# Designs tried in a protein design run: peptides against a protein of PDB entry 3QIS. Part 287

Target 1, 334 residues: chain A of PDB entry 3QIS
Amino acid sequence: PSLELSRREFVFENVKFRQLQKEKFQISNNGQVPCHFSFIPKLNDSQYCKPWLRAEPFEGYLEPNETVDISLDVYVSKDSVTILNSGEDKIEDILVLHLDRGKDYFLTISGNYLPSCFGTSLEALCRMKRPIREVPVTKLIDLEEDSFLEKEKSLLQMVPLDEGASERPLQVPKEIWLLVDHLFKYACHQEDLFQTPGMQEELQQIIDCLDTSIPETIPGSNHSVAEALLIFLEALPEPVICYELYQRCLDSAYDPRICRQVISQLPRCHRNVFRYLMAFLRELLKFSEYNSVNANMIATLFTSLLLRPPPNLMARQTPSDRQRAIQFLLGFLL

## One batch from the design tools (peptide; made by RFdiffusion4, then SolubleMPNN)

Design b2_p26_4_s3 (from b2_p26_4, 12 letters changed)
Fold by OpenDDE base, seed 3:
Structure b2_p26_4_s3 (fold): chain B 334 residues (1-334), chain A 26 residues (1-26)
Amino acid sequence: as target 1 above (334 residues)
Amino acid sequence: SHEAKLEEMERRVQERLEEFERYEEE
């Protein structure tokens, strides 16, 4: 069996977080026998492609002289955004199109990724006084490395943050401030806030706005701004409550004084973001008669974002653990 | 200026943090 491919090289320029790009090509059975094709993993890979790439269809049968269109879809989700922001991964891959009893066909995927404040650490963003698209990629790497080291020092309580020679970090990321300050100003009376989905186009505009500028006003509806905050929190490589404190939050969930002590042990930026979010959510709850938002709904929603189980425990999260996590957050909302 | 905008941000964040810290101490 043999295939003819219309194209073997694909370039995805200016790939962005949550922005789907598609390239298409055709495969034709130029043989005289039916053939089965499939995308197969390379040696030592578990998947036929990187997490941000998909082939559709990824397998199929072709009769003699049959042609099928294959879509190569590039989509950077929360699962790939961090590694692309850091430059640990790149918009480069090789796909192996296997033909049963035939040869392999190699497809080259290339392109460039545009960094996002979404999926960037809170620590790095607090050190980033300009929009991420104005920051050289080399400096982003340095900021993430430095931020990791500062987080570890803060958690170990070993060294006072040497407030010395480096520019003082922001108390919270400017992106968090922009989102939350907008919601404070304009969304406290918004009916069904955090219950009504935002518009996908508005979400993309908000993301692009935060990545490229420091606006006076965030574009889009209050629902889109609210959802953008949720997406931001979900995309964090480390949740607002660091994984190291997850179990202690659960263990303290019924003792408000211990809960406060646990939060006080967060890295400064994480602690500030947590408290700033709680201040906002408490303000939002004062307007419950107008916005139909209640503490149980908010706690349930935000607990999954702020207090995520460590990756090794995620599969083992019990209903009791979820309830404790919700109770932990409720102690800051009520 | 950009700097003045960040300073105003930091001030307003600090006010909200202090409000919440007072609630944490009650």
Scores: peptide ipSAE 0.502, ipTM 0.933, DockQ to the pose 0.714
Fold by OpenDDE base, seed 4:
Structure b2_p26_4_s3 (fold): chain B 334 residues (1-334), chain A 26 residues (1-26)
Amino acid sequence: as target 1 above (334 residues)
Amino acid sequence: SHEAKLEEMERRVQERLEEFERYEEE
């Protein structure tokens, strides 16, 4: 069997978080026999492509003289955003299009990724006084490394060494402030806040806005701004409540005094973000007559974002653990 | 200025944190 490919080199310029890009090519069976094609893993790979890439279709059958269009889809989700922001991964891959009892065809994928504040650590963002797109990639890496070290020192209750002439970190990421301050101002009376989905186009505008600027106003509806906050919290590499404190939060869930003590042990940026979010959510709940938002709904929604089980415990989360996690958060909302 | 925007942000964040801390003490 043999194929003709219309193209073998693909360039994805300016790849962004949650923005789908597509490149298409045609394959044609120019042979005299039917053929089955599939994208196959390279040697030592488990998957035929990186997590941010997909071929559609990824397999198929072609009669003699049949043609099929294949879409190469690039989409950076929360699962790939952090490693692309850090430069640990890049928009580069090689796809192997295999023919059953035939030869391999190699496709080259290349491009560039534009960093996002989404999927960046709270610690790194507190050190970013400019939009992430204004930060050189080299400096971004340094900020992430420094942020990791400061997190670890904070968890160990190490006395801050005299931080050299490093600029004082922000109390919270400016991106969180921009989102939450907008919601404080404009969304406390918004009916069905956090229940109505945002618009995808508005979400993209909000993400691009936060990545590139410090706006006076966030674009889009209150629903889109609210969903952007949820997406931001979901995309965090480390949740607002650090994984190290997860079990202690569950164990303390029915003792408000111990709950407060657990939160006090968070790294400063995480603690500030937690308290700032609780202050907002408490304010939102004061307007429950207008917005139809209740504490149980909010606690249920935000618990999954703020108090995520560690990756090693994800498969072991019980309904009891989920209820304790909700109860922990309720103690700050009520 | 950019700096003045960050200072205003930090001030407003601090006010909200202090509001929440007062609630935690009650």
Scores: peptide ipSAE 0.504, ipTM 0.934, DockQ to the pose 0.712
Fold by OpenDDE base, seed 1:
Structure b2_p26_4_s3 (fold): chain B 334 residues (1-334), chain A 26 residues (1-26)
Amino acid sequence: as target 1 above (334 residues)
Amino acid sequence: SHEAKLEEMERRVQERLEEFERYEEE
């Protein structure tokens, strides 16, 4: 069997978080026999492509002189955004298109990624007084390393060494402030807030706005701004409540005094973000007659974002664990 | 200025944090 490919080199320019890009090509059976094609893993890989890439279709059957269109889709989700922001991964891959009893055909994928505040750590963002797109990539790496070291010192209760002339970190990320302050000003009376989805185009505008500027106002509807906050919290490499405290939150869920003590042990930036979000959500609940928002809905929604199980426990989460996690958050909302 | 905007942000965040801390003490 043999194939003819219309293209073998693909370039994805200016790849952004949650923005789908597509490139298409054709494969034709120029042989005399039917053939089965599939994308296959390279020798050391478990998957035929990186997590931010897919082929559609990824396999198929071609009769002699048959042609099929294949779409190469690039999409950076929450699962790929952090490693692309740090430059640990890049928009580069090689796909192997295999023919049963035939040859391998190699496709080259290349491009560039544009960093996002989405998928960046709270610690790094608190040190970032400019939009992320104004920060050199080399400095982003340094900020993540410094942030990791500060988090470890905080968890170990190590006294901060001498306050060298390093600029004081923000109490919360400016991106969190921009989103939450907008919602405080404009969304407390918004009916069905956090229940109605935002518009995908508006979400992309909000992400681009936060990555490139410090606006006076966030663009889009209150629903889109609210969903952008949820997306931001979901995309964090570590949840607002650090994984190390997850079990203690569940164990304390029915003791409000112990719950407060657990939160006090968070790293400063995580603790400030948690308290700032709770202050907002409590304010939102004062307007429940207008916005139709209740504490149980909010606690159920935000628990999955703020209090994620550690990766090693994710598959073992019981309905009881979920109820305890909700109860933990309810103790700050009521 | 950019600095004045960040200072106003930090002030407003601090006011909200202090409001929440008072609620945590009741």
Scores: peptide ipSAE 0.493, ipTM 0.932, DockQ to the pose 0.711
Fold by OpenDDE base, seed 2:
Structure b2_p26_4_s3 (fold): chain B 334 residues (1-334), chain A 26 residues (1-26)
Amino acid sequence: as target 1 above (334 residues)
Amino acid sequence: SHEAKLEEMERRVQERLEEFERYEEE
């Protein structure tokens, strides 16, 4: 069996978080026998492609002189955004199109990724006084290393070095401030806030706006701005409540005094983001008669975002653990 | 200026943090 491929080299320029790109090519059976094709893993790989790439269809049969269109889809989700932001992974792959009893055909995928504030650590973002797209890639790496060291010092209760006033980190990421300050100003009376989904086009505009600028106003509806905040919190490499404190939050869930003590042990940026979010959510709850938002709904929604199980627990949470996590957050909202 | 925007941001964040801390002390 033999195949003819219309293209073997694919370039995905300016790949962005949550923006789907598609490249298509054709495969044709130029042989005289039916053939089965499949994308197969390379010798050292468990998957035929990287997590941000897919082929559709990834397998099939071709009769003699039959042609099939294959779509190569590039999509950076929350699962790939952090490793692409750091440059640990890149928009590069090799696909092996295998023909049963035939040859292997190699496809080259290349391109460039544009970094996002989504999927970047809170510590790194507190050091970024400019939009992430204005930050040199070399400086992004340095900021991640410095952010790790600062987190470790904070957890060890080491006295913060008196960093010179010019290099002082922001109290919260400017991106969090932009989102939450918009919601404070415009969304406290918004009916069904956090219950109505945003528009996908508006979400992309908000992400691009936060990655490239410090706007006077965020574009889009209050629902889109609210959903962008949820997406931001979901995409964090580490949740607002650090993984190290997860179990202590569950254990303290029915003692408000111990809950406050656990939060006081967060790294400064994480603690400030937590308190700033709680201040907003408490303000939102004062307008419950107008916005139809209640403490149980907010606690249930934000608990999954702010208090995630550590990766070593395989993200498995018991119903009891979930109820404790909700109760922990309720102690800050009531 | 960019600096003035960050200063206003930091001021407004501080006000909200202090509002929340006062509530935690009551």
Scores: peptide ipSAE 0.505, ipTM 0.934, DockQ to the pose 0.712

Design b2_p26_4_s4 (from b2_p26_4, 11 letters changed)
Fold by OpenDDE base, seed 3:
Structure b2_p26_4_s4 (fold): chain B 334 residues (1-334), chain A 26 residues (1-26)
Amino acid sequence: as target 1 above (334 residues)
Amino acid sequence: SHEAKLEEMERRVQERLERFERAEEE
């Protein structure tokens, strides 16, 4: 069997978080026999492509002289955004299109990624006094490395030895402030806040706005701003409550005093973000008669975002663990 | 200025955090 491919090189320019890009090509069976095609993993890979890439269809049959269109879809989700922001991964891949009893055809994927404040650590963002798109990529790497070290020192209650002449970090990321301050000002009376989804176009505008500017006002509806906050929290590489404290939060869930002690042990930026969010959510709950928001709904929603199980425990989360996690957060909302 | 915006942000965040801390001590 043999195939003819209309294209073998694909370039995805200016790839952004949550922005789908598509490139299409055709494959034609120029042979005399039916063929089965599939995208196959390279040697040492578990998948035929990187997590931000998809081929559709990824397999199929072609009769002699049959042609099929294949879409190559590039989409950076929460699962790939952090690795792309750090430059650990890049918009580069090689796809292997295999023919049963035939040849392998190689497709080259290339492009560039534009960093986002979404999927960037709270620690790094507290050190970014400018929009992330104004920060050189080399400096982003340094900020993430430094932020990791500062997180670890904070968790260990090690006195920061060298307050080197580094500019004082922000108490919270400016992006979190922009989102939450908007919601404080404009959304406390918004009916069905966090229950009504935002508009996808508005979400993209909000993301682009936060990545490129410090606006006076965030664009979009209150629902889109609220959902952008949820997306931001979900995309964090380390949740607002650090993974190291997850079990202690569950163990303390019915003792409000111990819960507060656990939160006090968070890295400064994480602790500040947590308290700032709780202050907002408490304010939002005062307007429950107007916004139809209740503590149980908020606790259920935000617990999955703020108090995530460590990756090694995700598959083992029990209904009891989830209830304890919700109870932990309720102790800060009531 | 950009700096003045960040200073106002930091001030307002600090005020919110202090209010939260006081309400947690009561």
Scores: peptide ipSAE 0.554, ipTM 0.946, DockQ to the pose 0.728
Fold by OpenDDE base, seed 2:
Structure b2_p26_4_s4 (fold): chain B 334 residues (1-334), chain A 26 residues (1-26)
Amino acid sequence: as target 1 above (334 residues)
Amino acid sequence: SHEAKLEEMERRVQERLERFERAEEE
């Protein structure tokens, strides 16, 4: 069996978080026998491609002189955004198109990724006094390493950050401030806030706006701005409540005093973001007659975002653990 | 300026955090 490929080299320029890119090519059976094709893993890989890439179709059958179109889809989700922001992974891959009883055909995937504030740590973002697209990639790596070390020191030593440093971190990420301050100003009377989805085009505009500028006003509807906040919180590599405190939050869920003590032990940026979000959500709940938002709905929604189980415990989360996590947040909303 | 925007941000964040802390002590 033999195949002809219309293209073997693919370049995905300016790949962004949540922006789908597609490249298409054709494969043709130029042989005299039917053939089955499939994308196969390389010798040391479990998957035929990286998590941000897919082929459609990834396998198929071709009669002699038959042609099929294959789509290569690049999509950076929350699962790949952090490793691409850090440069640990890159928009590079090699696909192996295998022909049964035939040859292997190699496809080269290349391109560039544009960093996002989505999927970046709260600690790193508090050190970024400019839009992430203005920060050199080398400096992003340094900021992530420094932020990790500072988080560990904060958790272990409970030492206040020296307020007098010329490079004082922001109290909260500017991106969180921009989103939440917009919602404070314009969305407290918005009916069905956090219940109605945003527009996909507006979400992309908001992400691009936060990655490239410090705007006076965020573009899009209140629903799109609200959903952008949810996407931001979901994409955090470390949730607002650090994984190290997860179990203590569950254990304290029915003691409001202990709950506040647990939150006081968060790193400064995480603690400030948590308190700032709770201040907003409490304000939103004062307008429940206008916005139809209630404490149980908000607690249920934000619990999955703010108080995530550690990756090793996700598969073991009980209904009781979820109820305790909701109760923990309710103690800050009521 | 960019700096003036960040200063106003930090001021407004501080005011919100202080209000939250006072409301947690009552």
Scores: peptide ipSAE 0.549, ipTM 0.944, DockQ to the pose 0.758
Fold by OpenDDE base, seed 1:
Structure b2_p26_4_s4 (fold): chain B 334 residues (1-334), chain A 26 residues (1-26)
Amino acid sequence: as target 1 above (334 residues)
Amino acid sequence: SHEAKLEEMERRVQERLERFERAEEE
């Protein structure tokens, strides 16, 4: 069997978080026999491509003189955004198109990624006084390393050694402030807030706005701004309630005093973000008559974002654990 | 200035956090 490929080199410029890009090419069976094609893993790889890349179709059957279009889709989800922001991964891959009883065809994928405040740690963002797109990539790496070390020291209750002349971090990320301050001002009376989806185009504009500027106002509808906050919280590499405190939150869920003691042990930036979000959600609940938002709905929604089970416990989460997690958050909303 | 915007942000965050802390002591 033999194939002809219309293209073998693909460049994806300015790849962004949650922005789909597509490149297409054709494969043709120029042989005299039917053939089966598939994308296969390289030697030592488990997958035929990186998590942010997909081929559609990834396999198929071609009769003699048949042609099929293949789409190469690049999409950076919450699962790939953090490693791309740090430069640990890049928009580079090699695809192996295998022909059964035939040869391999190599496709080269290249491009560039534009960093996002989405998928960046709360600790790093508190140290960023500029939009992330204004921060040199080398400085982003340093900020993530320093942020990890400061988080670990805080959790261990280690007294900060000499406060060297490092710039004081923000109390909360400016991106969180911008989103939540907008919602405080404009969305408390918004009917079906956090229940109605935002517009995909407006979500992209909000993400781009937060990555590139410090605006006076967030663009888009209140629903899009609210969904952007949910997406931000979901994309955090470490949830607002650190994984190390997850079990203690569940164990304390019916003792409001112990719940507050657990929150007091969070790293400063995480604790401030948690309290700032609770202050917003309590304000939103005062307007329940107007916005149709209730404490049970809010607690159920935000629990999955703020109090995520550690990766090692995800497969073991019981309905009881979920109810305890919701009860923990309810104790801060009522 | 950019700095003045961040200072105003930090002030407003502090005021919200202090209000939250007072409401948690009641």
Scores: peptide ipSAE 0.546, ipTM 0.943, DockQ to the pose 0.741
Fold by OpenDDE base, seed 4:
Structure b2_p26_4_s4 (fold): chain B 334 residues (1-334), chain A 26 residues (1-26)
Amino acid sequence: as target 1 above (334 residues)
Amino acid sequence: SHEAKLEEMERRVQERLERFERAEEE
């Protein structure tokens, strides 16, 4: 069997978080026998492509003289955004299109990724005084490394944050402030806030706005701004409540005093973000007559975002653990 | 200025955090 490919080189320029890009090519069976094609893993790879890439279709049959269109889809989800922001991964791959009892065809994928504040650590964002797209990629790496070191020092209750040579971190990321301050101003009376989905186009505009600017106003509906906050919290590499405190939050869920003590042990940035979010959510709940938002709904929604189980415990989360996690947040909402 | 915007942000965050802390002590 043999194929003819219309293209073998693909360039994905300016790849962004949650923005789908597509490149298409054709494969034609120029042989005289039916063939089965599939994308196959390279040697030592478990998958035929990186997590941010897919082929559609990724396999199929071609009769003699049949042609099929294949879409190469690049989509950076929450699962790939952090490693692309850090430059640990890049928009580069090689796909192997295999023919059964035939030869391999190699496709080269290349491009560039544009960093996002989504999927960046809270600590790094607290150090970013400018939009992330204005920060050199090399400096992003340094900021993540410095942020990790400062987090670890804070958890160990070691040396007072030396007010020394580094620019004082923001109390909360400017992106969180922008989102939450907008919601405080405009969304407390919004009916069905956090229940109505945002518009995908508006979400993309909000993400691009936060990545490129410090706006006076966030574009889009209150629903889109609210969903952007949820997406931001979901995309955090380390949740607002650090993984190290997860079990202690569950264990303390019915003792409000211990809950507050656990939160006090968070790194400063995480603690500030948590308290700032709770302050917003408490304000939102005061307007429950207008917005139809209740504490149980909010606690249920935000628990999965703020109090995520550590990756090693994800598969072991019980309904009891989820209920404790909800109760933990309820103690800060009521 | 950009700096003035950040200062205003930090001030407003601080005010919100202080209100939260007071409400946690009551």
Scores: peptide ipSAE 0.552, ipTM 0.946, DockQ to the pose 0.756

